Peptides against a protein of PDB entry 7UQJ. Designs and how they scored, part 310

Target 1, 160 residues: chain A of PDB entry 7UQJ
Amino acid sequence: PELYQNFNITPPRGVLFHGPPGTGKTLMARALAASCSSDERKITFFMRKGADILSKWVGEAERQLRLLFEEAKKHQPSIIFFDEIDGLAPVRSSKQEQIHASIVSTLLALMDGMDNRGQVIVIGATNRPDAVDPALRRPGRFDREFYFPLPDVKARFKIL

## One batch from the design tools (peptide; made by RFdiffusion4, then SolubleMPNN)

Design b2_p27_6_s3 (from b2_p27_6, 11 letters changed)
Fold by OpenDDE base, seed 2:
Structure b2_p27_6_s3 (fold): chain B 160 residues (1-160), chain C 160 residues (1-160), chain D 160 residues (1-160), chain A 27 residues (1-27)
Amino acid sequence: as target 1 above (160 residues)
Amino acid sequence: as target 1 above (160 residues)
Amino acid sequence: as target 1 above (160 residues)
Amino acid sequence: MNIILAPPSRLLEDVENPRPIERVIED
């Protein structure tokens, strides 16, 4: 919220952090949460791994997502950070279609159901933006994308 | 401190983290601060943006630097992190010469006045190492440089 | 290599980056890889997730580890980064004992078989250092540990 | 890409993977 207010930017409902693994997406999300948090305004940071939601909560993943968004709404201002969101909402591929389709649909509904006035920011992090269901990357969902490049070797580390 | 103690290295007075924006310089500085902090030895992390010292403290920037170093010395072991240090200590260019020259001179004096036995590490971060006054990059000041490159994608991350 | 050479430190065979998720372990590892890479000396960065080695390569995980170390040796100077190494080498708990025991034993043998003259650094990252097999944390293996705390707010960031 | 420095964690109620709310199954 404040980050966007300070920049006079309408806070997106969702921000996709994408880029190669270990580019600091998760750390940026934490850093954002913390930078937006003051002694007066604590931002609650909710973190989930996409793969963990599927693996631990087979059949309950939708409910866990709903509970997560409810808790985030109770603890506003808040950030929901999905690490490895491609693990939660993979592009619709044939074999795991039913379970993943329901989770994606639930996540879409939860993001669409967030009033823009809510002080809940959803940050998805992925190493594979093309492995994220395109439906999540539409306006009103993860409509802001930040590429987290690796660091380039062409820059001369003169570690003298 | 402990990082250097554990490696039997004399802690530098200053470490320059340089490299393109978003390469993790600031993150590294925090990770270092944190890695050097134990339950018994809390490292106090002081952060300043170079540009903020100039913009907010026109005419007081020298005093603010002195106060920062005094506070860091009181709260040893400590890290002073200057983010965007090129904004504080730009290479001497003609038009802003007087104010910048005094701030640079003050920072130089503060770094030179740190006893090497002091548990105060100064970390400067910049995206433009060549925009940092060369006087800061001399032995006894920012005499350790860590580049933080932007990834050359041609480095085959065979994530097999 | 150069990081340790510049500090006159014998490069450890293994470095364990541990700390809460999103503390920049992976970013640090990449920044280190990049920092040790020059135009003349490109450090090859090999990255694996511990859990991916187990899940994708059930029965081949040992072979994949061997191949990884061989490729890293061919592409010296190199860094092997294991993200979530606790997923690859969990503490021996009763139910998955056999497959995990063999993978841990293979990783141990590969780390022990690295000549200290080898320009291969192994970095393990974990959010749960106590979930990493203690055998990996012994001298000649992951004998250097870097804690990446969440920036604990008891560290008074007086951002004055 | 400004790596925004996370201020220290007091300001983040880091609900890292809050334990699944163990529904205390109220008996």
Scores: peptide ipSAE 0.000, ipTM 0.194, DockQ to the pose 0.050; fails the geometry check
Fold by OpenDDE base, seed 4:
Structure b2_p27_6_s3 (fold): chain B 160 residues (1-160), chain C 160 residues (1-160), chain D 160 residues (1-160), chain A 27 residues (1-27)
Amino acid sequence: as target 1 above (160 residues)
Amino acid sequence: as target 1 above (160 residues)
Amino acid sequence: as target 1 above (160 residues)
Amino acid sequence: MNIILAPPSRLLEDVENPRPIERVIED
């Protein structure tokens, strides 16, 4: 957040961290939260796992998302981190389409409802960016994407 | 690997990475795999998610574990990384006990069947070490545990 | 550590983490320290920033390096992490050559003076591996190198 | 960015597209 302000860059509403599993997406999100917090300006970090929101809160996943965004708004400046966001918003597959579509629509509405003046940043992490609903990857939502590559095989051969 | 040699520590067969979510457990496992590989000695890294083995392979999870350990043995030196191992081997809860007990028993047998001279290391990552069957946390299995603390609570209170 | 014993690999004295800024080198070093500590064997983690050693300790940087290595040796098993090591050991540039050369020579001597039986590992992190004195990147010093790639430039341009 | 050092390229493909071990044995 403050990093973007210091650079006169409009802070993204949503940032998608994507790359192979275990490339440090979750850990980067925490490090960003830590790096954006100062002694003067504490950032509240909310972390949720996409699969947990679907599995633990069957029928209440929308409510849990709303409550999460309300708490994040109440505790500004804040970061909402979704680990494995492809678990929340899979590209519409036929059999679970209605429940997933409802949760995705709720997440879309919550991200769209964040005023540009809000000090809430959403970070989504996925190993499969193409498994994330393209509607989430549009401007005003996850409009920034960070690819987390594997360490280069050549550099790995220097470690190897 | 070499870090433990410098420490005159008997190499674990299994290492449990535990700590709060997004503390970098998966990232560490891959970094360890790469740090243990050399130009002369390539380490093969196998990664599986605990929930994927249970969910995708209902009735074949045991076979998939066996095949994984066979391939790891064939491609020595190797690392098997289980992300969210508490998803494979939850502490025995009454209703799903039989299927989970069978998978846990298979994993136990596979870890016990690794010769001490084998160049296969198993890394399990969990956010809930107490949700992992205590039988997996015994000597000759996940006998080493690494706690991944949250960044210091004071730094976390700078983030909160 | 123990992973290298299972692989019959000689443990590195020094590991160089290199790659673009914000690629998680510092975070990996902390995670490695945590991942090398067990309930039975706590690893002491010493972190220093290269620029801080030069800037805060003008004329005492060599002494601070010596004290750091002595404390690390006293608290074995230990990890010394140098963040931004290119700030300590820049490739010899003419005007600051003498002071930097003295500090580099001290660091070289300290790394060379670590017995192969010592339980001290040095991790250096840099965004500019070519700015690190090649003498540090030789066998018995930072003889292992880990490349920390950028997130894909296209993804980065979506973040920028 | 926490840099996890990559598994071998084939296992990276398996990580991006977790193929059943069965298909890796048949090729």
Scores: peptide ipSAE 0.000, ipTM 0.278, DockQ to the pose 0.048; fails the geometry check
Fold by OpenDDE base, seed 3:
Structure b2_p27_6_s3 (fold): chain B 160 residues (1-160), chain C 160 residues (1-160), chain D 160 residues (1-160), chain A 27 residues (1-27)
Amino acid sequence: as target 1 above (160 residues)
Amino acid sequence: as target 1 above (160 residues)
Amino acid sequence: as target 1 above (160 residues)
Amino acid sequence: MNIILAPPSRLLEDVENPRPIERVIED
């Protein structure tokens, strides 16, 4: 929530960063966390990788998501960044196992349970926005989506 | 050194990173300083914010610039990164006070005084390249300019 | 390209970006690919994720690495960015399967086979530099390492 | 949401303790 106060924009509950791999989605999320953190107001940045949540916490992924959101709420203002969220929250219609559906459902519930007054922002990064469950991309969740174009090679050139 | 040798490009004395705020100018400068540093050959990264040089060193800004360039020369290879250089080096034709003109003149002289064989690179970052004194943007100074586009407004809007 | 000529530094064969997840390693690699390109001289950016090379190309990972390096050599100047290189090239002393040792060996050979005159730069990004095979972190390979700290919140503000 | 996608180049100021990164082309 506080992050978006710095941007003078209505804080979305969630932001989906999407675009080709290495377009800076992960980086931008951190930059946002960073640039919204002042000496007076530090933002706590929570980062998880979608695939790590699935693989490291088999059978506890839902609990770890809950704990993550609780800890983010405790350390407001905060950003929860899910890198490779398409790994965490695949489309429900995919032939993926029931475990993904449970994790997606948990993430949906956690995002829906974020008070609009809360200072927790969720950023998901993906190379495949269409691989993210459409339910996550609805208003009140990842309802704002950022296409990270390949920085046009020209745009990129102007960075070295 | 050698990457530029491979590219057969005359190393600029200075590089201007310009583009909207938050476009990653400052970060790129650090990344450049970092990725050229090996275990055998570390680059010393000097970072100053333009406004900080003006505000923290009122009456000594010119001296601090000289010291910065001396220290950078001493610790070659080195990068001097000026974040928000438009704050340090406003256009001389602007109705800004004589102090800015002195600082700009000092910076010009320091950049002109960099031997082409020197291993000091100056990177200026600005959101307003047109607010930077055109004299700084000439060959032998910030003669290479890098536009950090807004990650395409489409990319930005998806983050908005 | 031009940046390294100024510093007269041997272009490293590889750069290891390491630091906490989402510190911008992937983004920096792209920014580097970007900023080294000019209107005259575009850098081709090849990106692979370590885990993707393992998972998508089981039994062809070595071949895909070879093809990647060949294509990068063909499109010089180029950057090969391995995101999550600790997933591609785990420590050989780990009880990990022989497949990882083969892939690491292939990557070592490909990096060693980069001509110092070549315009191919390899960037590896990891959250766990100590999980990367020490052989990859030796001179002539990923011999320069960038720690991407969690940006100090102050450093982060300069991203707005 | 003026989330200026920092080009790749801004979030590495978020690098506190840069170990020398090898191949960032130092201009």
Scores: peptide ipSAE 0.000, ipTM 0.210, DockQ to the pose 0.040; fails the geometry check

Design b2_p27_6_s3 (from b2_p27_6, 11 letters changed)
Fold by OpenDDE base, seed 5:
Structure b2_p27_6_s3 (fold): chain B 160 residues (1-160), chain C 160 residues (1-160), chain D 160 residues (1-160), chain A 27 residues (1-27)
Amino acid sequence: as target 1 above (160 residues)
Amino acid sequence: as target 1 above (160 residues)
Amino acid sequence: as target 1 above (160 residues)
Amino acid sequence: MNIILAPPSRLLEDVENPRPIERVIED
């Protein structure tokens, strides 16, 4: 939030974090949430795991998504982080269960319904960006993508 | 590696990363793996998810653990990262299937069989350190524990 | 802070993060600050950009550094993060302006003047560790170094 | 093998820009 304000850059509504498993997408999202908060400006961080949303919220996943976005909007400025968003919003296929299609549609609508003036940022993390519905990767949704590579060797020496 | 070498600190055989979900344990492990390698010193990083070891390697999990440690030893210096290690090595209970008890025993033996001179480090990540077998948390095994707290709001504020 | 206390390891006074641009050094520093804070233990994080210190604080950079360290000491436990510290503390050269030499000397003195019992950690990030004054990289200063390698393309895709 | 964990703030930078692990074996 503040970082983009300081540069007169409109913060993205949605940022897709993608890269190999355990490349730190989730930690990055948390750190970003942490870094965007100041003693003056509390950012509320909401975290959900994509697969957990589908499995735990069977029949209510759409409602829970709506509530999540409403709560995030209520607690602005806020970040919604979806870990493993490919589990929540898989590529639309003819084999996609209607439930998944409905959840994706709800997420699309929620992201489209966010005013760019809103202080809500959505971060999605995935190991498989190609498994995320391309409709989510369009402008006004997850229109920013960051690739998280596997840590290289020399950086390994100095952390340990 | 280098960081501890500079301090003449014997590297732990095993490090347990614990803390709430999405606190960056997996990322830290990868970042550590990345930072331990230099262009001169290649560290091989092995990653396994605890629950996946149990589910994918039914009947061969012990052998796969042995192979993992042998491969890590062959490719020294190396890091073995177990994400969600509480899934791989749950607390020993009378209700624990013999298979799980055997896997835990195999992991214990593999960690005990690591020479402290070996350039193999094992990192276990869990959201529930109390769900990890206490035998794994003893000296010579996962004898180093790192708590990964949720980024606090105030720390978030001052990071920016 | 807590992480080192849990291991009876004296926290380093200074940690140098280095690696290519966009390797996430700044984000790591932020995540560390965030993860070092608990609801029980608030860590104050101070962030400065090295080049900004030189450019914005012409003629007062030394005073601003002193104030930063004093404020960090006042708000213990704390982390001071210098992003692009090679801009703040370039290698001493005969061509180095007296101003830069004085700033480096001030930073050296401030790091030397930190009691090891103080709960102030300094993190410096650079893309060019060889451009950082070697005097800063000595024991009791930035005596811990972490290399942040360029994210591999596939791993970049999966962090986001 | 000496693993020095960076303080938690350092964790995220190492995390953001992990360089290629020469060999990652994920099963």
Scores: peptide ipSAE 0.000, ipTM 0.297, DockQ to the pose 0.068; fails the geometry check

Design b2_p27_6_s4 (from b2_p27_6, 12 letters changed)
Fold by OpenDDE base, seed 4:
Structure b2_p27_6_s4 (fold): chain B 160 residues (1-160), chain C 160 residues (1-160), chain D 160 residues (1-160), chain A 27 residues (1-27)
Amino acid sequence: as target 1 above (160 residues)
Amino acid sequence: as target 1 above (160 residues)
Amino acid sequence: as target 1 above (160 residues)
Amino acid sequence: MNIFLPPPSTLLEDVENPIPLERIIEE
């Protein structure tokens, strides 16, 4: 949050971290949460796993998302990190379409409902950005994306 | 590789990365693969998710584990990384005991079958080390454990 | 440590993390310090910022480096992490050449003075590997290098 | 719980692309 203010840049509401698995997306989200916190300004970091919201909270996933955003809003400035967000908002596959569609629509509404003046940032991490519903990747939602490449293969061969 | 020589420590066959979610376990496993590779000596990195082996390969999970270890042995020196290994080898809970028990027993046998001279290292990552079958956490298997702490609580209280 | 023994590779004394800013070098160094510690063997992690050693310890920078390496040697096995090491060891630019040259020479001597049997690893992180004195990037010093690539530029421009 | 972190040298270079599970089945 403050980093963007210092640069006179409008802070993103949502940031999508994408790249191959194990490229440090989750770790970077935690580091960003850590780097944005100062002695004067504490950032609350909320982490959820996309698959956990769907699997643990069958029928309650929408409520859990709402509660998460409410708590994040209550504890501003805050970061909501969704690890494996493609697990929450898969591109509509036929068999689970209704449940996923309602959860995605709830997440969309929650992200859209974050006022531009809010000090809540959402970070989504995925190994498959194309598996994330394109509606989440629009301006005012995950409108910022970061690709985490694999470490260079040539550099790889120097440590072995 | 070389770091363990400097410590005069017998190289583990298996390393368990454990700690809170998003502490960088997966990134570290990739980093380990990348630190062990030199220009002269290339390490092959195999990554599997514990939940994927159980969910995608129902009835084939044992075969997939065997193939994974065979390919890792063929491409020595190599690292096998199991992300969320508690998804493969949960502490025996009564209802799914048979399928999990056979997969765990296969993984145990594959780890035990790695000759001490083999250039295959297995890394398991979990947020719940106590949810991993204790049989995997024994010498000759995941006999080394690494705790990934949360970033310092004072730094965390700057984030919270 | 032990991973290098399995591969019959001589452990690096120094590892250079390089790549664009915000690629997770510092985060990786912390994750590496956490991943090298087992229940039986605790690794001590020392972190210093290159600019802090020069700016806070004007005239004492050499002493602070010596003390750091002494403490690291006392608390073996240990990792010394230099964040922004190009701030400590810039390629000799004319005006500050003497002070930087003495600090670089001290760091070189300290790295050279680490016996191959020592359980101290040095990690340097920089955004500008070409700004690091080539003498540091030689065998027995930062003889291993790791490139942290930028997240995809399209993704980056969504965050910037 | 001892925090063992492997040397930082490990991250950047060495991870050969994990062979996709899909390719192992087709051979």
Scores: peptide ipSAE 0.000, ipTM 0.275, DockQ to the pose 0.054; fails the geometry check
Fold by OpenDDE base, seed 3:
Order: structure tokens, then sequence, then C-alpha cells
Structure b2_p27_6_s4 (fold): chain B 160 residues (1-160), chain C 160 residues (1-160), chain D 160 residues (1-160), chain A 27 residues (1-27)
């Protein structure tokens, strides 16, 4: 919540950063966390990688997500950044559907449970927004999407 | 130091990173400082915020700039990064013209005094390149400018 | 290209960006690639994630690394960015030691085979530099390491 | 795929000055 007060914009509950790999999604999330922190108002940044939540916590991924959101809520204002969120919440396609579905369902519930007054922002980063479960991309969740274009080589030239 | 030798380009004395807020100017400067450091040869990164130099050191801003450049010269190879350089060196517009003019003049002199063989690079970051005194944007100073485009305003507005 | 020429430093063949997750390593690498591109001299950025090279190309990881380096050499000046390089080249500890050892050995050979005159820079990013095979962290490889501190205000001031 | 380095995403700027995240809880 607090992060976006600085932006004079109704803070999205969730923001999806999408674009080609290395377009700066992860960094932007951190930069947002950073740029929104001040001496008066430090933002707590929680980072998780989608694949790590799946792999490290097989059978506890849901619990880890809950704990993450609880801790983020405790340390408001906060950002939860999911790098490679397509690894956490892939579109239901394979036999691991049930595990992914449970994790997705948990993440959905946690995002839906974020009070509009809460100062927790969730940022998901992906190279494949279409690989993210469409349910995560709905209003009240990752309802704001940022295309990180390949910064056009021309834009780079102006940066170099 | 090392990355640019491979490119056979006369290294700019100064680089102006410009573009909308949150486009990656400050981190790019850090990235440069980082990527140029090695175990054998660490780049010393000096950071100052333009507004901080003005506000913290009213009447000593010129001295602080001199000390900064001396320290940077002492710790070569080094980068001096001025974040929000438009706060340090605004175009001469208001009654604070004299103070700004003195600081700008000092910065100009310091940049002009950097030996082409010196391993001090100055990076200025601004959201408003047109608010930077044009004298700073001339050859031998911030003669290279890098436009950090808004990740397409559409992408940014979806983050905002 | 241009920034490092000023520093008269032998360009590192490889730079390891390390620090806590989301400290901006990936973006820093991109920022570097951007800041090193000019209208005259575009840097080609190659990005691979360590885990993706392992997982997508089981049995072809070595070939993919070779192709990556060949293509980077073809498109000089270039940056090869390995995000999560600890996923590509973990310290030899487990029974997958042979596959990791082969990939590490290939990466070592490719980095060692980079002509000092070559305009290919390799950047590895990791949250766990100690999980990166020490052989990759030696001179002529990832011999430059950048700690991306948690941007403690102090670390931020040193990066600014 | 060789991804030519996309110019730094504007998202790089926002990350550049990581304001002290009071707690980066990195698990």
Amino acid sequence: as target 1 above (160 residues)
Amino acid sequence: as target 1 above (160 residues)
Amino acid sequence: as target 1 above (160 residues)
Amino acid sequence: MNIFLPPPSTLLEDVENPIPLERIIEE
C-alpha cells in the first residue's frame, strides 16, 4: 500500500512484470521497493523465486506462501516479489496439475485476502505472461501488467 | 576500467543518464562501477545526490565537490555518480542563481580538470536533462548522454 | 565499450554479480550492456539462466554453451549474462557431479578461450557466490566479483 | 535464443537505488 502512495496511483495489489528474460523485471521490482523506501518509510522486500518455492518446499509451498504473506503483512509496507512466477503458477497443463493448482489456489487466496488498505504489494516477474495462470492476472491480483520490452536497441544506444 | 578498453572508445569524462524517474539511471551507474571492478582492480564508486550536496553543505558545496573529485582521483579508477544532478546543477533560472552558478562552475571546472588519462568517470543522473545546465552537457563534461526511456509509458503505467 | 577504456584496465573476461536475491544483479548486467552500447557500437546481450541451460538441454548443455559463446563472439561486442549461474555451475557436491562437472568444464574452457582481445564479457549473477564452482571465480574467468549488498542505506550510498 | 541485450528496461532505474529495504527477508 505505502509504496504506491508515493506514486499517486491506487496501488495495485499485484503487478506482473513480463517481457523477455533479463529486461529488468527483478530489478525493477527491487527498484520500486527501493525508490519507495525513504528514511521515514522503509519498504520490506520479500523475494521468492517461483521455481524455488516449488522445489524447496514440496508439500510446504502453500505454507511457505502463507508465511511469506504473513511476514509481508507484519512488515508493512512491503513488496513480495515473485521472480519467475510462471515457475510457481504455470497454466494447468501437466500431471503436476494438482500441486500447481494448490499453489496457485493458495497464491490466489493470499492475493485476494490482501486488504486494499494493506501495504503489501505483490510483484510477479515472468518471461512468459501467457504461462502464468490467467486467474493470477485478473483484477485484484496481478491486475497490472508491465511489459518490459526488450529495450529497443535504439533505447540502449541512448543509454550508452 | 577494463570493459571499455576492449571497445577502443575514448572514455567519456562524463556520462549523463537521463530519462523519466525510475528508468534505471542510478543502478546503471552502479552496474558500471560494479562491472568495472575486479579483485585486482576495484573501482571506487562515489555517490552524491545533487540535492544533498546543496542542502547538507550550504556554503561548502564547492568544497565538497572539490574533495569528492580529489578523493575520486586518489582512488582511481573511480566513478563519481551524481544522482539527481539537476538538483545540483539546475539551469540558471531563480534567485538562488548565484549559489547554483557557483556549484555548477565548480563542477564544470572539476570535470574540465579531469585529465583524459584520468580514471575518474563522472556519471550524472537526471529525470530532466533539459534542467541540467547546458554547460555540463558539452564535450569533455557530460558529453555522452544516455536516454533511459520510460519502459514504454504503457508498461510503466501498468507498473504505476 | 567506452566507459572502461578510460580506466586502462584489462577488461575482465568475466564478472560475478553476487548478493542477495533481487539486489539487481540481472538488471545491472542489462544496465551495463545498455550503458556500453552506443549508436555507433551496439552491445549484443546474451542472457541465459543457469537452471534453464541445465534443464532444457540435458545432454546438450555443453553444446548450447559453445553455441552461445560462438554467437557472442560473432556479435561482438557482446555480453553473455548467466543469471543464477550457481544453477549452471554448482560446486561439485552431489551425484549429478558429472553433469555439472562437464558443464563447468565447458564453461571454464569457453571463458579461458576468450581472447583477451575479444569483446565478449561474461557476467554471472548468483545469490550464492560460494555455491559457484571456485574454478569459475579464478582469474581469467569470473575474476571480478561484485557484491550487491542488500541495499542498506550505506550500501546504497556507496552505489550512488 | 541470443537475446541482444535489450536496452536497460526502465525498470532498471527503479532498482538502481535500492532504498534500504529494511528487511530483505531472503529465506
Scores: peptide ipSAE 0.000, ipTM 0.225, DockQ to the pose 0.047; fails the geometry check
Fold by OpenDDE base, seed 1:
Structure b2_p27_6_s4 (fold): chain B 160 residues (1-160), chain C 160 residues (1-160), chain D 160 residues (1-160), chain A 27 residues (1-27)
Amino acid sequence: as target 1 above (160 residues)
Amino acid sequence: as target 1 above (160 residues)
Amino acid sequence: as target 1 above (160 residues)
Amino acid sequence: MNIFLPPPSTLLEDVENPIPLERIIEE
């Protein structure tokens, strides 16, 4: 928020963090949340796990997503972090996954319905960016993607 | 290894990383692995997810654990990282979980069977340390525990 | 600190975090500080910016470093984090940098004067490890170095 | 632009044993 406000830049609606497991995606999201919180401007950090939204909220996952985005809007500036977002928005494979299609459609609509002036940033973390529905990776959604490589061992060798 | 070797200290057999989801446990394990690699002493990092060992290897999970520890011993110095170790070693609740009891018993035996001179460190990451079998948290196993708190936003305010 | 105490290891006097801007160095240092604080053993985290020590304390930078290390010793276990340490400890190039030479010499002496039993860890973060005086990178000072790679820029190009 | 992703705010309490990554074997 402040970073983007200080730059007069519209914050990206969504940022996709991807990379091997344990490259710090979730930590970075939390760090972003915590670093952008000043004493005057606390950023509210909402965390959800993609698979948990599907498993816990069978039949209500869409409603829970709406509520999450509403709460995030109420608590601006805010970050919505989806850990393992590939669990929430798998690539549309077979017609039988109507439930997944509806949840993805809801998330798409929620991201599209974010006012560009809204101080809500969505961060999705995944180990498999290609397992995320390409519709989420379009401009105005997760239009920003960050690869978290393995900590390059070679570069650490110079230092020990 | 070198840190401990340079200090003439027996490396802990196991380190438990615990804390809220996305506090960087897995990243730290990777960072630890990568940091202790010098050009001369590369450390092999083995990563497993606790739930995946149970789900993929029903009936062979014990064998896979043995193989993992054998490979780690062959590739010394090494780290075995168990992500979501609470999924591998749930607290022994009901008598019916014979499979879980056997896997936990195998992990206990493997950790106990590590030569203290072995350059194999086991790191377990969990969001729920109390969901990990207390037998794993005893001296000579996961005898060191590291809490990964949420990045305290309040603590950051003092430094901005 | 506890880690090293629990292992009977002399904590490294200094750890150098290096890597491109925005790779998580400062946050990792903060994370290390706050995570090593248990309810029983709070770790005091001291943060300083290298350039700020030079710019704010012209003629007193050495005194401020001494005070910082004294405060860190009083508040053990503690971490001293130098962000942008290359600003504090530039490579000794030309004879005219007497002020820099004195500050670097003071930091060297402070790191050398840390009792190996002291629970004070110094973390330096830099984007330019080669800009840090090699004397600081010797054993018993910043004898451990950690590279924070860029999250692979190729993946960022899809996002920026 | 190297977007300085603020470092992951992992409060790593007692991270004991820094071991180098030579080979990552993920299953």
Scores: peptide ipSAE 0.000, ipTM 0.300, DockQ to the pose 0.045; fails the geometry check

